# Peptides against a protein of PDB entry 5CWW: the designs that were tried, part 25

Target 1, 194 residues: chain A of PDB entry 5CWW
Amino acid sequence: VPKLQGPFDFDLNPEDEQDDEVELKDIYVIGEKPRVADLMRGEEEELEMMKEDQHNGLSLNIICLLSTSGQVKICLDIDGVEAQWLPPRSKNKRLFAPPPEPPSLLTFQTFDTLKPAEVTPDGWPMFSEDATSPYSFYVTHPAGITYISLTPWVFRLESELQSDSEAGTEFRIDLLAKGQGSERDRIFTQTRTQ

## One batch from the design tools (peptide; aimed at target 1 S163)

Design b2_p19_1_s4 (made by RFdiffusion4, then SolubleMPNN; from b2_p19_1, 8 letters changed)
Fold by OpenDDE base, seed 2:
Structure b2_p19_1_s4 (fold): chain B 194 residues (1-194), chain A 19 residues (1-19)
Amino acid sequence: as target 1 above (194 residues)
Amino acid sequence: DEEKRRQVLESLRKALAKL
């Protein structure tokens, strides 16, 4: 039986200064890609093919959260949350292990996809995939459609995760964090028919 | 490799906390 996982602790959740309970409407998960190091145990030929795919995805799960207000939160699964199964009913194991620390998601970026005037109480923002890129997606709302791409930072982060050299890593990571480099483009706006 | 990875992620956490 699958074990329900959660609640997730959001590390570095900027206290949404708004006391307003951010009502989440949708979740979009980008699954991790295999680490190149895991593939190094394979045949040399697979290594060459994956070097050519300069777009080796991130070796972390990305969890995107969408609120009713059109706020998007991009979170990284640092702990590698795997599907847990309920342990078989073995009678004797003292289940009193302290509750495992809730898996922590690292909030990488938070941004709005709607203007304040576009936010409606009955708004139903939703995620949709981009068939052309695993690291791009859309936020659809009655007011409009926003294209989002994580590509500006995903590959840079993966490069740091796979780097053999610690030299300059802290500096590059600092730049990556400051860059908040997700692309965000409103591709469609619903014209209010006056 | 896992330790380096952990260090990178910790550096990222620290960098994000400064924003």
Scores: peptide ipSAE 0.619, ipTM 0.956, DockQ to the pose 0.876
OpenDDE base, seeds 1, 3, 4, 5: peptide ipSAE 0.616, 0.614, 0.618, 0.618; ipTM 0.955, 0.955, 0.955, 0.956

Design b2_p19_2 (made by RFdiffusion4)
Pose (drawn by RFdiffusion4):
Structure b2_p19_2 (pose): chain A 174 residues (1-35, 56-194), chain P 19 residues (1-19)
Amino acid sequence: VPKLQGPFDFDLNPEDEQDDEVELKDIYVIGEKPRNGLSLNIICLLSTSGQVKICLDIDGVEAQWLPPRSKNKRLFAPPPEPPSLLTFQTFDTLKPAEVTPDGWPMFSEDATSPYSFYVTHPAGITYISLTPWVFRLESELQSDSEAGTEFRIDLLAKGQGSERDRIFTQTRTQ
Amino acid sequence: TEKLAEKLAELVKKRQEER
């Protein structure tokens, strides 16, 4: 039985989130690819409101187990800092009028690319893609350049990143 | 945006050092 890791702290998490934004209904994880795509796990979170949050696993989740009984507890040991994910982007997929209090939006994988996926909700369906943004970040991670890292990363963070488009809307039908 | 860029830059620098 491996150690239960969490609750993960969302670095740069949006402040003043509403109840239906904090409450989660689905989770979709795009695993890191071997060193084609991003060498990082991408953790996608779907709230009751339809809010989608794109998180990057900067630290890297790896194999962990609780300590053996052979280990003696040390008083002057530092407290274990909680695990962390980097909140890259957060965006709505529903208008306020489309949010149902007990709605169960769902993630769906795209057959052609793991970096594209769908959100389904009684209010409609939404297509989402992280490309080419994830490729640009990977190229910078593999950059052969001696310099310009902070400069190039600043442009990438300023990039709009993921793209999202509604493909279907259900009207006056719950 | 600046904080995000800093975190990403740290990651890139770490990976470059590992190489």

Design b2_p19_2_s2 (made by RFdiffusion4, then SolubleMPNN; from b2_p19_2, 8 letters changed)
Fold by OpenDDE base, seed 1:
Structure b2_p19_2_s2 (fold): chain B 194 residues (1-194), chain A 19 residues (1-19)
Amino acid sequence: as target 1 above (194 residues)
Amino acid sequence: VKELADRLAELVKRRKAER
């Protein structure tokens, strides 16, 4: 049985200027790029085909959160949260180790997909995948559809995570953090038929 | 922004040390 995980602590959570409890409506998880060395520990032939695709993903899980207001929060799993299963009923009363500190998510970016006039109390924004890219997705709301791409920063971050040299890393990370972040484009807007 | 950069830099350093 899967273990329920959470709560998660949010590092660098922007002070939501709205004191209102941001009601989350949807979660979109972009799994980390599989370490092919860990998965392919047995099948040599598929190893070669997956090596070419290996360069195209982040070695961190990305957790996207979507609020009722159409706010998107892009979080990075910096602690490497693994799927936990309920331990088998081992009769050993392991001494209550203090509950491990809740895993932290690093808030990379927060942005809105809706205009204030498009926000409705009954709005139900949802994520949907982009079949063409694992690092692109859509936010669908009754008011419209927004395309989001993480590609502008994901590959740069991965390059730093994979680099053997510390030379220039701090500078490039500073540029990444100051950058435009994720691409966002409103691809469809529902025309209010008057 | 600076704080995000610092956290990302720490993450990169940690990941490099785990290799």
Scores: peptide ipSAE 0.587, ipTM 0.947, DockQ to the pose 0.758
OpenDDE base, seeds 2, 3, 4, 5: peptide ipSAE 0.585, 0.586, 0.585, 0.585; ipTM 0.947, 0.947, 0.947, 0.947

Design b2_p19_2_s3 (made by RFdiffusion4, then SolubleMPNN; from b2_p19_2 with E2K K14R)
Fold by OpenDDE base, seed 4:
Structure b2_p19_2_s3 (fold): chain B 194 residues (1-194), chain A 19 residues (1-19)
Amino acid sequence: as target 1 above (194 residues)
Amino acid sequence: TKKLAEKLAELVKRRQEER
């Protein structure tokens, strides 16, 4: 049986009192690319294919959160939360180790997909995948559809995470953090037919 | 942004130390 995971602590959540009022409606998870080291028991061909695939993804889970207002929060799983299974009910009351500190999610970016005038109390925004890229997705709302891509930063971040050189890392990370972040494009807007 | 950069740098450093 899957273990319920959470709560998660949000690191770098803006202290704005507005975040506690954000009603979440949907969650979209982009799983990390597997580490080659974890796969070393495969055939050499699988290992090569996986090395090529590792260049095409982030070695961190990405958790996207969507609010009723169409706010998207992009979070990074910095602690590497793996799928946990409930241990078989062994009758031994193993002293519950103090509940591990709740895993932290690093808030990478927050942005709106809706204009203030498009936000409705009955609005139900939803995520949907992009079949062309694991790091791209759509936010669908009655007011419109927004395309989102994480590709502008994901591969750059992975390059730093995989680098053996500390040279220039701080500078490149600073540029990453100060950059535009995710691509966002409103591909459809619902016209009010009068 | 500055805090984000610091946290990302810490993450990168941690991943480098784990290798």
Scores: peptide ipSAE 0.564, ipTM 0.941, DockQ to the pose 0.787
OpenDDE base, seeds 1, 2, 3, 5: peptide ipSAE 0.563, 0.563, 0.561, 0.559; ipTM 0.941, 0.941, 0.941, 0.940

Design b2_p19_2_s4 (made by RFdiffusion4, then SolubleMPNN; from b2_p19_2, 5 letters changed)
Fold by OpenDDE base, seed 2:
Structure b2_p19_2_s4 (fold): chain B 194 residues (1-194), chain A 19 residues (1-19)
Amino acid sequence: as target 1 above (194 residues)
Amino acid sequence: TEKLAKKLAELVKREKEKR
C-alpha cells in the first residue's frame, strides 16, 4: 500500500509567505534524469544516445507548486523523495524512533503568473506539460496562459552538480542564485469581452 | 538571494560527497 508522504518542509520559503494562507491547486513534478549507471545493462549504442541526453537534464527532481492566485513556487527535491510503501505489519514497531524529519524542498524561485486583477476566487490555474522540453511547461488560467522554462538555470545547476572541481563553484552558484531564474512569458491573454 | 546561494552551495557539496 502506498504511504502518504508529507508534510514537506520548504527551505527558503519567503518569510512573508504564510504557508498556511496559500491554497495549492496543482503540482507539477519534473523527474530527475535517469542515472546512466542504472542503464549500463543495456546495449552500448543506447549508452551513447543516453550520454547525449545526459547533458539535457537535472540530477534532482523539481517540484512546482501552483496556488489559486497563480503563484508558482519552484522547489528542488534535495532529499530524493521516492515512493514509499507502508512497511509490512512486522510486530516490532520501534514506536520510539523520533519521527523522521520531514523531507525538505529547497525553494528556488517564487513568482506570479496572474495580475492581481486576473485573480478570481473560483480561478483554477493548472499546469500543462510542454511536449518539446521536459524543463518547460505552461500555467493555464481562464485569464490567460503563461509559458515557463527552467532552462536558464537547470543546466547550469547540473553542471555544478556534475563538476569534479570546486574551483569557481561558489561564484557560479552565486550568479545562478542572483539571476532572473526561470523564463516566464504570457503567451495568451483572454480578452475581456466587454 | 544570499541564502539561496548558500543553500545551493550546500546542496552541490552534499551531492558531490554522495558520488
Scores: peptide ipSAE 0.542, ipTM 0.939, DockQ to the pose 0.730
OpenDDE base, seeds 1, 3, 4, 5: peptide ipSAE 0.539, 0.539, 0.540, 0.542; ipTM 0.939, 0.939, 0.939, 0.940; seed 5 fails the geometry check

Design b2_p19_3 (made by RFdiffusion4)
Pose (drawn by RFdiffusion4):
Structure b2_p19_3 (pose): chain A 174 residues (1-35, 56-194), chain P 19 residues (1-19)
Amino acid sequence: VPKLQGPFDFDLNPEDEQDDEVELKDIYVIGEKPRNGLSLNIICLLSTSGQVKICLDIDGVEAQWLPPRSKNKRLFAPPPEPPSLLTFQTFDTLKPAEVTPDGWPMFSEDATSPYSFYVTHPAGITYISLTPWVFRLESELQSDSEAGTEFRIDLLAKGQGSERDRIFTQTRTQ
Amino acid sequence: SEEKREEVLTALKEALEKL
């Protein structure tokens, strides 16, 4: 039985989130690819409100177990800092009028690319893609350049990143 | 290298914080 890791702290998490934004209904994870795509796990979170949050696993989740009984507890040991994910982007997929209090939006994988996926909700369906943004970040991680890292990363963070488009809307039908 | 990777990821975090 491996150690339970969490609750993960969301670095740069949006402040003043509403109840239906904090409450989660689905989770979709795009695993890191071997060193084609991003060498990081991407943790996608879907709230009751239809809010989607894209988180990057900067630290890297790896194999962990609780300590053996052979280990003696040390008083002057530092407290274990909670695990962390980097909140890259957060965006709504529903208008306020489309949010149902007990709605169960769902993630769905795209057959052609793991970096594209769908959100399904009684209010409609939404296509989402992280490309090419994830490729641009991977290229910078593999960059052969001696310098310019901070400069190039600043442009990428200023990039709009993921793209989202509604493909279907259900009207007056719950 | 691992050092370059850490630099890139730190720079990304800092850039996002500035938004």

Design b2_p19_3_s1 (made by RFdiffusion4, then SolubleMPNN; from b2_p19_3, 5 letters changed)
Fold by OpenDDE base, seed 3:
Structure b2_p19_3_s1 (fold): chain B 194 residues (1-194), chain A 19 residues (1-19)
Amino acid sequence: as target 1 above (194 residues)
Amino acid sequence: SEEKRKAVLEALKKALAKL
């Protein structure tokens, strides 16, 4: 039986703590690609095919949150959320291991997909996938559609996570954090026919 | 290395907290 997980703790940037009660409407999850080190425990033949796939992914789950106002928050699962199952009902009072600490999500980036004039009380923005890329998606709202791509930073972050060298890591991570280089493009705008 | 991975994630957390 699946175990209910949560609540999740959010490591929010102090600047994000000042934002008013953001009502969330949708969640989009990009699952992690398996790490090479975790696959080394399996068959050698699957390892060669997965090495090619690992150059194209992040070994962290990405959780995107969407508010009623069209604000997107990109979060990283840095602790690794594992699927938890309820222990089989063995009658033996096995010592309840202390509940694992709730997984923490790190807020990487926050941005808007709507202009202030496009925000409506009855607006219901939604995520949708891009079939051409696992790290690209759309935000759809009655006012328009915005394309988002995480590709500009995802591969750089994965390169640091897989690197055997510590040289320059701090500097490159600082640049990655400051750059917050997700691509955003409004591909459609609904013209209000007055 | 797992140690390197942890160090990168801690560096990222610190970098984001400075923004």
Scores: peptide ipSAE 0.612, ipTM 0.953, DockQ to the pose 0.737
OpenDDE base, seeds 1, 2, 4, 5: peptide ipSAE 0.611, 0.611, 0.612, 0.609; ipTM 0.953, 0.953, 0.954, 0.953

Design b2_p19_3_s3 (made by RFdiffusion4, then SolubleMPNN; from b2_p19_3 with E6K E7R T10E E17A)
Fold by OpenDDE base, seed 4:
Structure b2_p19_3_s3 (fold): chain B 194 residues (1-194), chain A 19 residues (1-19)
Amino acid sequence: as target 1 above (194 residues)
Amino acid sequence: SEEKRKRVLEALKEALAKL
């Protein structure tokens, strides 16, 4: 039985002083790149093909959160929320290991997909996937549709995660953190039929 | 905010140090 994972603690939420209870409406999860080395212990040829396939996603899970206001929060699962299976009911009272501390999600980026005037109390923004890229998706709201792509930073972050060299890592991470982050484009806006 | 970026940077550094 899959273990319900969560709630996730957002420990690394920068104190946006606005403790505005962000009412979450949707979640979009981008699974980590399978560690081909761990999966393919048997087939050297597939290991080479997956190394060459530039579609090497991030070695971290990405959790995207969407609020009623159309705010998107991009979170990185640093602790590695592995799909935990409930341990088999072994009869032995193994001491309840303290419930593993809820995995901390790192908030990498937060941005709005709606203008303040487009926000409605009954708004129902939703995520939808982009069939062309695992790191791109859409936010659909009655006011419009926004395309989002994580590709500008995902590849760079993965390169740092896979780098055997610590040289320049701090600088490159600083550039990632200071960068514009995700691509965001409003592809459709609902015209108010007056 | 600059503080936000700093926290992200620190967390990314910590994440990379754990790998």
Scores: peptide ipSAE 0.171, ipTM 0.766, DockQ to the pose 0.094
OpenDDE base, seeds 1, 2, 3, 5: peptide ipSAE 0.174, 0.170, 0.168, 0.155; ipTM 0.768, 0.759, 0.763, 0.746; seed 1 fails the geometry check

Design b2_p19_4 (made by RFdiffusion4)
Pose (drawn by RFdiffusion4):
Structure b2_p19_4 (pose): chain A 174 residues (1-35, 56-194), chain P 19 residues (1-19)
Amino acid sequence: VPKLQGPFDFDLNPEDEQDDEVELKDIYVIGEKPRNGLSLNIICLLSTSGQVKICLDIDGVEAQWLPPRSKNKRLFAPPPEPPSLLTFQTFDTLKPAEVTPDGWPMFSEDATSPYSFYVTHPAGITYISLTPWVFRLESELQSDSEAGTEFRIDLLAKGQGSERDRIFTQTRTQ
Amino acid sequence: SHREEVLEALKEALRRQRE
């Protein structure tokens, strides 16, 4: 039985989130690829409101177990800092009028790319893609350049990143 | 390492944008 890791702290998490934004209904994870895509796990979170949050596993989740009984507790040991994810982007997929209080939006994988996926909700369906943004970040991680890292990363963070388009809307039908 | 610098730079760039 491996150690339960969490609750993960969302670094740069949006402040003043509403109840239907904090409440989660689905989770979709795009695993890191071997060193074609991003060498990081991408944790996608879907709220009741239809809000989607894209998080990056900067630290890297790895194998971990609780300590054996052989280990003696040390008083001057530092408290274990909680695990962390980097909140890269957060965006709505529903208008306020489309949010149902007990709605169950769902993630769905795209057959052609793991970096594209769908959100399904009684209000409609939405296509989402993280490309090419995830490729640009991977190229910088593999960069052969001696310098310019902070400069290039600043442009990437200023980039709009993921793209989202509604493909279907259900009208006056719950 | 280069990778750590890149990821830290990304974090700081996002923090500055949200301030």

Design b2_p19_5_s3 (made by RFdiffusion4, then SolubleMPNN; its pose is not in this set)
Fold by OpenDDE base, seed 4:
Structure b2_p19_5_s3 (fold): chain B 194 residues (1-194), chain A 19 residues (1-19)
Amino acid sequence: as target 1 above (194 residues)
Amino acid sequence: SEKEQRVLQALKEALAKTR
């Protein structure tokens, strides 16, 4: 039986996010790229193809959160939330294991997809996938549709995670943190026909 | 890996400076 995971703790939420209970409407999960080690059960040829394809993804899960206001929060699963199965009913309740700390999500970026005037109490923003890229998606709302791409930073972060050299890592990570570089384009806006 | 954890820690620290 799959273990219910959560709640998640959010690390590094912006301070100015007032404790206004950001009502979440939708979640979009981008799974981590398969690790070569996990694929070692395949044929060597499949492993080589997967090594080439491994350049195209992040070794971390990405959790995108969407609020009623159209705010998107991009979070990184730094703890590696693996699909946990309920432990077999081992009779020994290790009663004294502190409850595992809830997995932490690192808040990488937060941004709005709606203008303040477009936000409605009955708004129903939703995620939808982009069939052309696992790291791109849409936010749909009655007011409009926004395209989002994480590609500008995902590759760079992955390159740091996989690099054998620590040279310049700190500098490049600082640039990632400052730039946060997700693409955000409003591709459709609902015109109020007066 | 230990290295991945170092990168993630550096990212966390870098993000913290931008908040």
Scores: peptide ipSAE 0.578, ipTM 0.944, DockQ to the pose 0.797; fails the geometry check
OpenDDE base, seeds 1, 2, 3, 5: peptide ipSAE 0.575, 0.576, 0.576, 0.575; ipTM 0.944, 0.944, 0.944, 0.944; seeds 1, 2, 3, 5 fail the geometry check

Design b2_p19_5_s4 (made by RFdiffusion4, then SolubleMPNN; its pose is not in this set)
Fold by OpenDDE base, seed 3:
Structure b2_p19_5_s4 (fold): chain B 194 residues (1-194), chain A 19 residues (1-19)
Amino acid sequence: as target 1 above (194 residues)
Amino acid sequence: SEKRQRVLEALKKALEKTR
């Protein structure tokens, strides 16, 4: 039986705590790609197939949150929330293990997909996948469709996570944090029929 | 990995500075 994991502690900026009004409407999860180190225990052929997949993946789960207003929050699972299965009902419940600390989600980026004039109380923005890329997706709303790609920063972040060199890591990470990392393009806008 | 943890801590710290 899969263990229900949660609640997640969002290490949300304390300044964003004042937006008590952000009603979440949808969640989109991009699962982590297996790490090279975890693959080294497998057969050499499985390693080669997964090396090709690793060049295009992140060894962290990404959790995207979508509000009623069309605001997207991109969060990273930095603690590596592994799918926990309920331990088999072995009688030796170590009753005294402190509850595992809730996994921390790190907000990487926040941005809007709708203009203020497009936000409606009855509008339901939703995520949809891009079949061509695991790190690209759409936000659909009655007012329009926005394409989002995480690819520009995902590759760079994974390169830092997999690199053996510490030289320049802080500088490159600072560039990742300061950059408008995600691509965002409005691909469709609904013409208001007057 | 100790290195992976250092990268993640650096990322956390970098994002805190941009807020």
Scores: peptide ipSAE 0.591, ipTM 0.946, DockQ to the pose 0.723
OpenDDE base, seeds 1, 2, 4, 5: peptide ipSAE 0.583, 0.588, 0.588, 0.587; ipTM 0.944, 0.945, 0.944, 0.944

Design b2_p19_6_s1 (made by RFdiffusion4, then SolubleMPNN; its pose is not in this set)
Fold by OpenDDE base, seed 5:
Structure b2_p19_6_s1 (fold): chain B 194 residues (1-194), chain A 19 residues (1-19)
Amino acid sequence: as target 1 above (194 residues)
Amino acid sequence: SRVEELAKKLAELVKRRKE
């Protein structure tokens, strides 16, 4: 039986956000691109498709969270959350291993997709995929549709993760952290017919 | 600052992946 995973600990959550105040409505997961070594264990056909895509992704899972207010939180799975199975009901009272530390997500960025005046109690924002890119998606709300792309920073971060040199890494990471370079564009706004 | 801590954590992540 698969074990329910969670609760997750959010590292570097904005201080002003009381966890209790943000009601989450949707989750969008961008899975890590498989490592070449892991791909070699798969069918050759999957390997060829993924080779073309190998350079076009992040070797980390990305967890996007969407609140009722249209706030998007971009989190990185830095610990590598794996599927956990319930231990077999074997009678051996394994000694109280300290409860495994809850998996941590690193909060990379938070931003709003709605203006305060657009937030409604009945509004239900939802994620939807972009068929053209795994690192782009839409937030749909009755007030409008927002396009989001993580590509500006994803490829830069992956470049650092795959680099053989440490030269300049600290500087480039500092720029990455300061830039928070997710693209956000409102592509549709619902005109209130007065 | 939060940004500095984020940079630190990302740098640590990069370091761990290279070890």
Scores: peptide ipSAE 0.589, ipTM 0.944, DockQ to the pose 0.775
OpenDDE base, seeds 1, 2, 3, 4: peptide ipSAE 0.589, 0.589, 0.589, 0.588; ipTM 0.944, 0.944, 0.944, 0.944

Design b2_p19_7 (made by RFdiffusion4)
Pose (drawn by RFdiffusion4):
Structure b2_p19_7 (pose): chain A 174 residues (1-35, 56-194), chain P 19 residues (1-19)
Amino acid sequence: VPKLQGPFDFDLNPEDEQDDEVELKDIYVIGEKPRNGLSLNIICLLSTSGQVKICLDIDGVEAQWLPPRSKNKRLFAPPPEPPSLLTFQTFDTLKPAEVTPDGWPMFSEDATSPYSFYVTHPAGITYISLTPWVFRLESELQSDSEAGTEFRIDLLAKGQGSERDRIFTQTRTQ
Amino acid sequence: SELAEKLAELVKKRKEERE
């Protein structure tokens, strides 16, 4: 039985989130690829409101177990800092009028690319893609350049990143 | 931005690993 890791702290998490934004209904994870795509896990979170949050696993989740009984507790040991994810982007997929209080929006994988996926909700369906943004970040991680890292990363963070388009809307039908 | 700083730290760390 491996150690339960969490609750993960969302670094740069949006402040003043509403109840239907904090409440989660689905989770979709795009695993890191071997060193084609991003060498990081991408944790996608779907709220009751239809809000989608794209998080990057900067630290890297790895194998962990609780300590053996052989280990003696040390008083002057530092408290274990909680695990962390980096909140890259957060965006709505529903208008306020489309949000149902007990709605169950769902993630769906795209057959052609793991960096594209769908959100399904009684109010409609939404296509989402993280490309090419995830490729641009991977290229910078593999960069052969001696310098310019902070400069190039600033442009990428200023980039709009993921793209999202509604493909279907259900009208007056719950 | 803070996001850019965090990403820049990651890129620097990866470059150091390659060195």

Design b2_p19_7_s1 (made by RFdiffusion4, then SolubleMPNN; from b2_p19_7 with A4S E5K K12R K13R)
Fold by OpenDDE base, seed 2:
Structure b2_p19_7_s1 (fold): chain B 194 residues (1-194), chain A 19 residues (1-19)
Amino acid sequence: as target 1 above (194 residues)
Amino acid sequence: SELSKKLAELVRRRKEERE
């Protein structure tokens, strides 16, 4: 039986976001790509295909959260949430294992996809995938559609995660943290015929 | 920034796991 996972702890909520006030409407998960090293144990042919796809995916799961107001929160799964199964009823309840600390999500970026005037109580923003890129997606709302791409920073973060050198890592990470370079583009706006 | 620190920690941890 699959184990229910969660709740997730947010390691970095912006202080001003009272967690209590954000009603989540949708969740979009971008699964981690397998490490090339782990694939090297497999057939050589799969390695070549992954090398050609220049976009070495991030070795972290990304969890995107969407509020009713159209706010997107992009979180990194830093603990690596794996599918957990209920342990078989082995009789020895090792009772005292401290409850596993809930997996932590690192909030990388938060932004709005809707203007305040576009937010309605009956609005239903939703995620939708981009079939052309695993790190791009859309937020759809009756007021409009916003394209989002994580590609500007995903590659850079993965490069740091895979780097054997510590030289310049701190600087590059600082740039990543400051830049929060997700692409966001409103591709469609519903003109309310007043 | 706090985010930078957490990212740096993440990178460090991942490097240590590969060694």
Scores: peptide ipSAE 0.590, ipTM 0.946, DockQ to the pose 0.757
OpenDDE base, seeds 1, 3, 4, 5: peptide ipSAE 0.588, 0.585, 0.589, 0.586; ipTM 0.946, 0.945, 0.946, 0.946

Design b2_p19_7_s2 (made by RFdiffusion4, then SolubleMPNN; from b2_p19_7, 6 letters changed)
Fold by OpenDDE base, seed 2:
Structure b2_p19_7_s2 (fold): chain B 194 residues (1-194), chain A 19 residues (1-19)
Amino acid sequence: as target 1 above (194 residues)
Amino acid sequence: SELSKKLAKLVEARKAERE
């Protein structure tokens, strides 16, 4: 029997901890790309396809959260979500196995897709995928559509995760943390005809 | 920043898993 996963613990930045209770409306998950080492057991053709994909993929799941106000939180799954199964009903229920700690999500970036005047009680922002890129997506709201791309930082983060060198790592990570370079572009705005 | 520290820990943890 599959075990229900969650709730997730959010490791929020201090700036995010001050945010009032944000009601979530939608979740968008970008799954991690498999590691090359796991694919080396596959056919040579799969290896070539994966080499192209690995250069553009993150070895972490990304969880995007969307609030009623159009706020987006980009979170990194630090622990990795693995399929959990209920232990077989065998006798020794070690009663004391601490419940597996819920996966921790690291909040990487938070930003708004709507202006305050565009936020309505009846507004239902939603995520939608970009078929051309796994690391790009849209936020759709009656007031407008916002394009979001994580590509500016995903590659850099993956490079750090895969690097064997410690030289300059701290500096580059600091730049990543400060820059939080997700692209955000309002591609459509609903004009209220007065 | 706190984020930087957490990212650094993440990177270190991932590197340690590959060794």
Scores: peptide ipSAE 0.573, ipTM 0.943, DockQ to the pose 0.666
OpenDDE base, seeds 1, 3, 4, 5: peptide ipSAE 0.572, 0.571, 0.570, 0.572; ipTM 0.943, 0.943, 0.943, 0.943

